Peptides against a protein of PDB entry 6PSE. Designs and how they scored, part 69

Target 1, 78 residues: chain A of PDB entry 6PSE
Amino acid sequence: PSEEEEYARLVMEAQPEWLRAEVKRLSHELAETTREKIQAAEYGLAVLEEKHQLKLQFEELEVDYEAIRSEMEQLKEA

## One batch from the design tools (peptide; made by RFdiffusion4, then SolubleMPNN)

Design b2_p18_1_s2 (from b2_p18_1, 11 letters changed)
Fold by OpenDDE base, seed 5:
Structure b2_p18_1_s2 (fold): chain B 78 residues (1-78), chain C 78 residues (1-78), chain A 18 residues (1-18)
Amino acid sequence: as target 1 above (78 residues)
Amino acid sequence: as target 1 above (78 residues)
Amino acid sequence: SSMVEEAQKLLEEKRKEL
């Protein structure tokens, strides 16, 4: 039998005391996992904001670079 | 009483059938939340990789920009 | 910008669920 089937059997045959303990365990794990999910989302958001700022800087540099490149190209063609 | 206290009381007074159903519910929610956590982590990693690639491009452009700027400065000083 | 805003919105929604 799969672990899932064995677990299902355990739940089916369990006494109320075990079931209450299992509800408590699962509730705790759910809370922790939910917190971790939120933390992962917050981290992703922070990186996204950093990437956005970097993109703005990159675009500014591109403008400056193209200006100088164009000027230099004009001088070389003269 | 808080919702948590009310829930705790419900679990304490619940019949085995309700407890089994609650274990099933919580197990399902935990599985879903775990999947969502993994997805959030994968997304964060993807954004991080994109930022890293952008940073490499930015650094390359900085090198090119400084080279052209220096050449132009030398030409203007001549 | 829109992507950041959407991420912030999603985060806020998840925070309210707690």
Scores: peptide ipSAE 0.062, ipTM 0.801, DockQ to the pose 0.155
Fold by OpenDDE base, seed 2:
Structure b2_p18_1_s2 (fold): chain B 78 residues (1-78), chain C 78 residues (1-78), chain A 18 residues (1-18)
Amino acid sequence: as target 1 above (78 residues)
Amino acid sequence: as target 1 above (78 residues)
Amino acid sequence: SSMVEEAQKLLEEKRKEL
């Protein structure tokens, strides 16, 4: 039998005291996992914001670069 | 009483059938939340990699920009 | 920017569920 089938059997045969303890355990794990999920999401958001700022800087530099390139080209053609 | 205290009382007074259903519910929510946590982590990593690639592109453009800027400066001083 | 805003909304929704 799989671990899942064994666990299912345990839950079916368990006494109320064990079931209450299991509810408490699962509630705790759910709370922790939820917190970790939120932290991961917050980290992803922070990196996304950093990437966005970097993209803006990149686009500004592209504009400046093209301005100088164009000026240089005009001077060389004169 | 807080919702937490009310829930705790419910668990203490619940019949085995309700407790088994609650274990099943919490197990399902834990599995889903765990999946979501992993997805959030994977997303954060993907964005981090994209940011890194963008940074490399930015640094390359900075090198090119400084090269043209320096050439332009030398030409203007001559 | 829309992607950042959407991520912020999603995050805020998840925080409210706690």
Scores: peptide ipSAE 0.062, ipTM 0.801, DockQ to the pose 0.162
Fold by OpenDDE base, seed 4:
Structure b2_p18_1_s2 (fold): chain B 78 residues (1-78), chain C 78 residues (1-78), chain A 18 residues (1-18)
Amino acid sequence: as target 1 above (78 residues)
Amino acid sequence: as target 1 above (78 residues)
Amino acid sequence: SSMVEEAQKLLEEKRKEL
């Protein structure tokens, strides 16, 4: 049997004391995992914002680069 | 009383049938939250890699820009 | 960026769930 099926059987046959302990365990794990999920999301957002700012800076530099390139080409053609 | 204290009392007074249902609910929520956490982590890693590549491209463009700027300054000074 | 705004919205929704 799969671990999931064995766990399901355990829950079905468990006494109230075990079930209460399991609810407590799962509640704790859920709270921790939820906190970790939020932290991961916050980190991802921060990196995304940093990437976005960097992209804007890159695009600004590209514009400046093309301006100088074009001016230089014009000077060389004269 | 806090919602947490009320929930704790509910768990203490609950019948086995409710407890089994609660274990099932919490297990499902934990599985979903865990999946979401992993997805958030994977997304954050992907964005971080993209930011890193963009930074490298930006640094390369800065080098190219400074090269053209310097060449143009030399041409204007001649 | 619409992507940043969407991420911020999603994050705020998740914070409210805690």
Scores: peptide ipSAE 0.061, ipTM 0.802, DockQ to the pose 0.164
Fold by OpenDDE base, seed 1:
Structure b2_p18_1_s2 (fold): chain B 78 residues (1-78), chain C 78 residues (1-78), chain A 18 residues (1-18)
Amino acid sequence: as target 1 above (78 residues)
Amino acid sequence: as target 1 above (78 residues)
Amino acid sequence: SSMVEEAQKLLEEKRKEL
């Protein structure tokens, strides 16, 4: 049987004491994993915000660059 | 008692059938939360890579901008 | 670049935990 099937059998045949311990274990792992999920989401958000700020700076620089380029081109053509 | 204390009491006094159902529930939630954690991490990584590419483009543009600025300054001083 | 590499390592570790 697969590991999942074996685990399912274990749960079905387990004594109450084992089941209580398993509930405790799973509850702990769920809490930990939930915290990690939130942390990962927060990190992603932080990077997204940084990217957004960088994008704004980039677009501003593009505008300034094109202005100077255009001025220089005009001076060369005169 | 707190909700946590009440839950702990419920687990202690629960019948095996309830405990098996709770193990199943928690296992499902753990699997789901784990998947969500990974998805959040993958999203964060993707945004980070995009930010990195944008940073490289920004730095390249800064170099080009400074080159043009310097050229114009030299032309004006001549 | 180093930050991207670190993120990739962390992601890979989390994938292996499944």
Scores: peptide ipSAE 0.056, ipTM 0.801, DockQ to the pose 0.165

Design b2_p18_1_s4 (from b2_p18_1, 9 letters changed)
Fold by OpenDDE base, seed 4:
Structure b2_p18_1_s4 (fold): chain B 78 residues (1-78), chain C 78 residues (1-78), chain A 18 residues (1-18)
Amino acid sequence: as target 1 above (78 residues)
Amino acid sequence: as target 1 above (78 residues)
Amino acid sequence: SEARRRAEELLRELAREL
């Protein structure tokens, strides 16, 4: 049997005391996993914002660079 | 009593059938939340990589920009 | 890319819950 099937059997055959403990365990794991999910989301959003700001800076620099590059190119062609 | 205390009481007083159902519910929620956490983490990592690549591009452009800027400055001072 | 879009949506949804 798969691990899932074995676990299902355990749950079916378990006494109330074990079931209560399992509910407690699962509740705890769910809470922790939920926290971790939120943390991952917050981190991802922060990185998105950072990337966005960096992109803006990059685009500004590109404008400045192209201006100087163009001026230099004109001077070389003269 | 807090919702947590009320829930704890429910678990303590619940029949095995309810407890089995609760284990099933929590297991399902845990699986879903875990999937979402992983998905969030994967996305965050992807964005992080994109930001990193952008940063490298930005730094390369900065080097090129400073080179041209310096050359231009020298020409102006001459 | 679709997975990434879905993840981004999830992130935005989670952000609203914060």
Scores: peptide ipSAE 0.155, ipTM 0.824, DockQ to the pose 0.797; fails the geometry check
Fold by OpenDDE base, seed 2:
Structure b2_p18_1_s4 (fold): chain B 78 residues (1-78), chain C 78 residues (1-78), chain A 18 residues (1-18)
Amino acid sequence: as target 1 above (78 residues)
Amino acid sequence: as target 1 above (78 residues)
Amino acid sequence: SEARRRAEELLRELAREL
């Protein structure tokens, strides 16, 4: 039997005391996992914003670079 | 009483059938939340990698820009 | 920030589990 099937059998045959402990365990794990999920999402959003700002700066620098490059090329050709 | 205290009381007074159902519910929610956490983490890592690559490109362009800027400034002062 | 560091650590831990 799969681990899931074995666990299901355990739950079906378990005494109330074990079941209460399992509810407590699962509730705790769910709360922690939920917190971690939110933290991961918040971090991802922060990095996304940083990337966006960096992209804007990069695009501005590209414009400035092309302006100087073009001017320099014109001077070399003259 | 807090919602947590009320829930705790429910768990303590619950019949085995309710407890088994609650274990099933919590197990399902934990599995889903875990999947979502992993997805959030994967997305965050992808964005982080993209930002890192963009930063490297920006730094390279900045070096190139400063080189041309310096050359141009020298030509203007000569 | 500490929050960012903790999030990065979490992301790395999750990445290792994948």
Scores: peptide ipSAE 0.166, ipTM 0.821, DockQ to the pose 0.720
Fold by OpenDDE base, seed 5:
Parts: structure tokens; C-alpha cells; sequence
Structure b2_p18_1_s4 (fold): chain B 78 residues (1-78), chain C 78 residues (1-78), chain A 18 residues (1-18)
């Protein structure tokens, strides 16, 4: 049988003391996994904000670059 | 009593049928939260890579901009 | 940066837990 089927059998045949311990274990793991999920999401959001700020700076530089490029092109054609 | 204390009492006084149902519920929530955590981590990595690529493009444009700026400055001084 | 590398490592660790 698969590990999942074996675990399911264990749960069905378990005594109340084991079941209470398993509830405690799963509650703990759920809490930890939830914290880790939130932490990963918050970091991703922070990086997204940094990327957005960088994009704004990049677009500003593109405008300045095109202005100088255009002026330079006009000067070279004269 | 707090919700946590009330839940703890419920677990201690619960019958095996309720405990098995709670194990099933917590197992499901843990599996779902785990998938969401992994998804959050993958998203964070993707955003981080996008930011890195944007930074490289920005630095390349800065080099090109300074080259044209310097040339333009030299032409204006002559 | 070192900070970026550390963050990437942590995110990769989280992503590998499937």
C-alpha cells in the first residue's frame, strides 16, 4: 500500500491519545507552514516594489537618453 | 477562556470520530497551505529574476547614456 | 549581492519542499 493508504489506516485504527497527538502535530505544522507562506509572499511583494521603482527610474532614463540622442542626431545632420 | 483554550478543551474532550475528522481537516489545510507556500516561493524567485534582468538593462542604458552625454558635452564646449 | 543570494537560497529551499 502507498504511504497515504498506510497513514489512512493508521488514523482509522488509532486510539484517542494518538489522534490528539496527531491533531497537535498537524496544528503546529500548519501554523509554521502558514508563517513561511506569508514570509515568502511578503518578500516577493518587497522585491516587486523594488522592481517597480527600478522600472520608473529606467523609464526616466530612457526619456533623457532619447532627448540627448535626438539632439545629437540633429547636430550631426547639420 | 481564549479561543485557543476552548479549542484545546474541545480536543481533550472529543470522541474518536471528531478527532479523526479533525485530523482529516488539518491534513487538507496543511496540504493546501503547503502548495500555496511553494507557489509564493516560486513567485518570489520569478520577481527576483525579473528585477535582476531589469537592473542589467538599466546599467547598460546608463553606460550608453553617459557615452552620449559626454560626447554632447564635448561638442557644446567646442 | 549577498543579500539577494541569501534570499534566493531561502526561496529555493521553500520551493523544494514539495
Amino acid sequence: as target 1 above (78 residues)
Amino acid sequence: as target 1 above (78 residues)
Amino acid sequence: SEARRRAEELLRELAREL
Scores: peptide ipSAE 0.153, ipTM 0.821, DockQ to the pose 0.332
Fold by OpenDDE base, seed 1:
Structure b2_p18_1_s4 (fold): chain B 78 residues (1-78), chain C 78 residues (1-78), chain A 18 residues (1-18)
Amino acid sequence: as target 1 above (78 residues)
Amino acid sequence: as target 1 above (78 residues)
Amino acid sequence: SEARRRAEELLRELAREL
């Protein structure tokens, strides 16, 4: 039997005291995992915003660079 | 009483059938939340890497831009 | 860079948890 099947059997045959303890354990783990999920998501969103701002700055610099490059090229051709 | 205290009382007074169902529910939610946490973390890492690569490209372009700017300034002063 | 390194470590820890 798989671990999942064994766990299912344990739950099915368990006494109420064990079941109450398991509910408490799972509730705690769920709360903790939920907080960690939210934290990871919030951090990812913050980095995404930083990346977006950096992208805008990069594109602005590309425009300025091409302007100077073009001016230099024109001067060299003259 | 708080919702937490009310839930704790429900668990304490619940029949085994309800407790087994609650274990199943919480196990399912924990598994789902865990997958979502991992997904959020992986996404955050991907965005962080993209931002880092973009930063390197930006810094490289800044160097190239300043080189051309300096060359242009020297030509104007001569 | 140090802040980035620490952030990456935390995210990797979260991603490795099962």
Scores: peptide ipSAE 0.151, ipTM 0.821, DockQ to the pose 0.290

Design b2_p18_2_s1 (from b2_p18_2, 10 letters changed)
Fold by OpenDDE base, seed 4:
Structure b2_p18_2_s1 (fold): chain B 78 residues (1-78), chain C 78 residues (1-78), chain A 18 residues (1-18)
Amino acid sequence: as target 1 above (78 residues)
Amino acid sequence: as target 1 above (78 residues)
Amino acid sequence: MEAEKVALLKRILAEAAA
């Protein structure tokens, strides 16, 4: 049987004391996992914003670079 | 009493049938929350890698830009 | 660019705040 099936059987055959302990365990893990999920989401958004700002800076520099490159190329051709 | 205290009391007074249902509910929520956490983490990592690559490109462009700028400045001064 | 990722992350935060 799969671990899931074995766990399901354990839950069905478990005594109230074990079930209460399992509820407590799962509640704790859910709370921690939820916090971690939130942190991951917040971090992801922060990095996205940083990347966006960097992209804007990069595009500005590209414009400036192409302007100078074009000027230099024109001087070479003249 | 706080919601947490009320919930704790409910768990202590609950019958096995309720407890088994609660274990099932919590297990399901934990699985879903875990999946979402992992997905958020994967997205965050992907964006971080993209930002890193963009940073490298930006730094390369800065070097190239400064080289051309310096050359242009030298030509103006000569 | 990254609109789907942004949407997902915002959804996660919105659900957590609800």
Scores: peptide ipSAE 0.340, ipTM 0.849, DockQ to the pose 0.629
Fold by OpenDDE base, seed 3:
Structure b2_p18_2_s1 (fold): chain B 78 residues (1-78), chain C 78 residues (1-78), chain A 18 residues (1-18)
Amino acid sequence: as target 1 above (78 residues)
Amino acid sequence: as target 1 above (78 residues)
Amino acid sequence: MEAEKVALLKRILAEAAA
């Protein structure tokens, strides 16, 4: 049997004391994992916003750079 | 009592059938939450890497821009 | 550009708030 099937059998045959302990364990792990999930999601969104702002700044600088480059090129050709 | 204290009392007084159902519920939620956590973390890392590359490109463009700006300013002052 | 990623992350946060 698979590990999942073995676990299912264990739960089926377990005494109340083991089941209560398992509920406690799973509740704790779920709480921790939920906190970590939220933190990861918040961090991801923050980085996305930072990347977006940086992209806008980069594009603005590209426009300014091309303007000066073009002016300089025109002066060289004169 | 708090919601947490009420839940603890419920677990303490519950019959085996309820406990088995709760183990099943918590196991399922933990699996789903874990999957989402991992996915969020992976996306966050990917965006962070993209932001880093963009930052490097931005800094390179700043150097080039300042070089041309400085040259143009020198020509205007001549 | 990152619309799918943003949507996923926002969904995760929305589910946590519910």
Scores: peptide ipSAE 0.339, ipTM 0.849, DockQ to the pose 0.553
Fold by OpenDDE base, seed 1:
Structure b2_p18_2_s1 (fold): chain B 78 residues (1-78), chain C 78 residues (1-78), chain A 18 residues (1-18)
Amino acid sequence: as target 1 above (78 residues)
Amino acid sequence: as target 1 above (78 residues)
Amino acid sequence: MEAEKVALLKRILAEAAA
């Protein structure tokens, strides 16, 4: 039997005292996992914003670079 | 009384059938929340890698830009 | 290009705030 099936059987045959303890345990884990999920989401958004700003700076530099490159090429061809 | 206190009382006074249902509910929510946490973390990591690659490209372009700028300045001063 | 990622992360935060 899988661990999932064994756990299901345990829950089905458990006494109220065990069930109450399990509710408490799961509630705690859910709260902790939820906090971690939020932190991960916040961090992800922050990095996305940083990447976006960097992309804008990169594109601006590309424009400036092409302008100078073109000017330099014209001077060399003259 | 707070919702937390009311919930604690509910758990304390609940019948086994309710407790089993609550364990099932919490287990499901925990599984979903865990999946979302992992997904958010994976996305964050992917964006970090993309940002890093972009930063390297940006720094390379800065070097190239400064080289051309310097050459252009020398030509103008000559 | 990051629309899907942004949407997911914002959804997670919105759900937490609700």
Scores: peptide ipSAE 0.339, ipTM 0.848, DockQ to the pose 0.645
Fold by OpenDDE base, seed 5:
Structure b2_p18_2_s1 (fold): chain B 78 residues (1-78), chain C 78 residues (1-78), chain A 18 residues (1-18)
Amino acid sequence: as target 1 above (78 residues)
Amino acid sequence: as target 1 above (78 residues)
Amino acid sequence: MEAEKVALLKRILAEAAA
């Protein structure tokens, strides 16, 4: 039997005291996992925004660089 | 009474059938929340790696730009 | 470029706030 099937059987045969403890355990794990999920999402958005700003800066510098490179190349080839 | 206190009372007074249903519900929510947490974490890591590569490219371009800018400025001022 | 990632992360935060 799969672990899932075994767990399902355990839940069906468990006494109320075990079930109450399991509800408490699962509630705690859900709360912690939810907090971690939110933190991961917030951090991900922050990094995305930073990457976006960096991309804009890079593209601006690339334009400036190509302008100077082109001017320099023209001067050298003339 | 707070919602938490009311829920705690409900769990203490609930019959096994309700408790089994609650375990199933919480298990499902935990599984979904865990999946979302992992997905958010994976996305965050991917973006971090992309940002890091972009940062390296930006710094390299910045060095090249300053080199050409300096050379151009020297030529103009000479 | 990262629209799907942004959408997912925003959805997660929106759901948590609801």
Scores: peptide ipSAE 0.341, ipTM 0.849, DockQ to the pose 0.643

Design b2_p18_2_s2 (from b2_p18_2, 7 letters changed)
Fold by OpenDDE base, seed 4:
Order: sequence, then C-alpha cells, then structure tokens
Structure b2_p18_2_s2 (fold): chain B 78 residues (1-78), chain C 78 residues (1-78), chain A 18 residues (1-18)
Amino acid sequence: as target 1 above (78 residues)
Amino acid sequence: as target 1 above (78 residues)
Amino acid sequence: KREELVEQLRRILEEAKA
C-alpha cells in the first residue's frame, strides 16, 4: 500500500484523541505553510518591482549609450 | 471568544466522524498550500535570477558607457 | 533580511526535493 493509503487507514482506525491531535498538528502546519507561501509571494513581487525599475534604468542607459556610440561612429566615418 | 478559541472548542467536542473529515480537509488544504508555496518559491527565485542577470548586463553597459564617455570627453578637451 | 528570505526560498525547494 502507498503511504497515502496507509495514512488513510490510520485515520480511519484512529481514536478521537489521536484525531484531535492530528487536527491540531495539521492546523499548525497549514498555518505555517500559508505564512511561508505568502512571504514567498510577497518577496517575488518585491523582486519583480525591483527588476522592473532596473530595466527602466537599463533602457535609459542604452539610449544614452547608443547616442554616444552613434556620434562616435559618425565622427569616425567622416 | 475568538474564532480560534471557538474552533478549538469545536474540535474538542467533535465526534470521530467529524474529526476524520476535518483531518481529510486539512490534509487536502495543506497539500494544496504546500504546492502553492513551492510555486511561489520557484517564481521568486526565477525572478531573482532574472534580476541578477539584468544587473550584470547593466553593469557591463555602464562600463562600456563610461569608456566611450571618457574617450569623447578627452577628444573634446584636445 | 533579503538574503534570509532568499535562503528560505531555497530551503523550501530543497525540502520539496528531498
């Protein structure tokens, strides 16, 4: 039997005291996992915003660079 | 009483059938939340890597830009 | 703190792989 099947059997055969403890355990794990999920999502969003700002700065620099590069190229061709 | 206290009381007074159902529910929610947490983590790390690569590109461009700028400045001063 | 968060994300993924 799979671990899932074994666990299911355990739950079905368990006494109320064990079941209450399991509910408590699962509730705790769910709360922690939820917190971690939210935190990860918030981080991802923050980094995305940072990346966006960096992209804007990069694009501005590209414009300036290409302007100077083009000017230099024109001077060399003349 | 808080919702948490009310829930705790409910669990303490619950019948085995309810408790088994609750374990099943919580297990399902935990599995889903865990999956979502992992996805959020993967996304966050991916965005971080993208930002890092962009930062490297930006820094490289800055070096190139300053080189051309300096050359141009020297040409103007001569 | 940012580095700690990054490490947390890595930990999450490593735990999932284990």
Scores: peptide ipSAE 0.315, ipTM 0.855, DockQ to the pose 0.874
Fold by OpenDDE base, seed 1:
Structure b2_p18_2_s2 (fold): chain B 78 residues (1-78), chain C 78 residues (1-78), chain A 18 residues (1-18)
Amino acid sequence: as target 1 above (78 residues)
Amino acid sequence: as target 1 above (78 residues)
Amino acid sequence: KREELVEQLRRILEEAKA
């Protein structure tokens, strides 16, 4: 049997005391996992915003660079 | 009483059938939350790498821009 | 703080592989 099937059987055959302990354990793990998920999501959003701002700055610099490059090329061709 | 205290009391007084259902519910939520946590982490790291690559490109362009700007300034002063 | 957050993300992924 799979681990999932074995666990399911354990839950079905378990005494109330074990079940209460398991509810407590799972509740704790869920709370911790939820906190970590939220923190990971918040970080991802922060980095995404930073990347977006950097992209805007890069695009502005690219425009300025092409302008100067074009001017320089025109001077060399004259 | 707090919601946490009320929930704890419910767990203590619950019948085995309710407890088994609660274990199943919590297990499902934990699995889903765990998957979401992993996805958030993967996304965050991917965006971080993208930002890093963009920063390197920006710094390279900045160097090239300053080189052309300086050359242009020298030509104007001559 | 940023370094701690990055390390947390790495930890999450390493734990998932185990």
Scores: peptide ipSAE 0.312, ipTM 0.854, DockQ to the pose 0.927
Fold by OpenDDE base, seed 3:
Structure b2_p18_2_s2 (fold): chain B 78 residues (1-78), chain C 78 residues (1-78), chain A 18 residues (1-18)
Amino acid sequence: as target 1 above (78 residues)
Amino acid sequence: as target 1 above (78 residues)
Amino acid sequence: KREELVEQLRRILEEAKA
């Protein structure tokens, strides 16, 4: 039998005391996992914002670069 | 009483059938939250890599820009 | 701080693979 089937059997045959303990365990793990999920999401958002700011700076520099490049090219062709 | 205290009381007074249902509910939520945590982690790492690549491109463009700017400045001063 | 966060993300993914 799979671990899932064995666990299901344990839950079905368990006494109330075990079930209460299992609810407590699962509640704790859910709370911890939720906290970790939120932290991961917050980090991802922060990095995304930094990337966005960097992209804006990059695009501004590209405009400035193309302006100078074009001017330089014109001077060399004259 | 807080919602936490009320929930604790429910668990303490609950029948086995309710407890088994609660274990099932919590197990499902834990599985979903775990999946979401993993997805958030994967996304965060992907965005970090994208930001890193963009930073490298930005730094390369800065070098190229300064080279052309310097050359242009020298031509204008001559 | 940021390095620690990145390491946490990597840990999450490695634990999921196990």
Scores: peptide ipSAE 0.301, ipTM 0.853, DockQ to the pose 0.921
Fold by OpenDDE base, seed 2:
Structure b2_p18_2_s2 (fold): chain B 78 residues (1-78), chain C 78 residues (1-78), chain A 18 residues (1-18)
Amino acid sequence: as target 1 above (78 residues)
Amino acid sequence: as target 1 above (78 residues)
Amino acid sequence: KREELVEQLRRILEEAKA
């Protein structure tokens, strides 16, 4: 049997005391996992915003660079 | 009493059938939350890498821009 | 703080691989 099937059997055959302890354990793990998920999401969003701002700066610099490059090329051809 | 205290009382007074159902519910929620946590982590790391690559490109463009700007300024002053 | 968060993300992924 799979670990999942064995666990399911354990839950079905377990006494109330074990079940209460398992509810407590799972509740704790769920709370911690939820906290970690939220933190991961918040970090990802922050980095995404930073990346977006950097992209805007990069695009602005590209425009400025092309302007100078074009002017320089015109001077060399003249 | 807080919701947590009320829930704790419910768990303590619950019948085995309710407890087994609660274990099943919590196990399912934990599995889903774990999946979401992993996805958030993967996404966050991917965006971080993208930001890093963009930063390197930006810094390279800054060097190129300053080189052309300096050359242009020298030509204007001569 | 940021470095700690990045390390947390890596830890999450390593735990998932185990």
Scores: peptide ipSAE 0.312, ipTM 0.854, DockQ to the pose 0.874

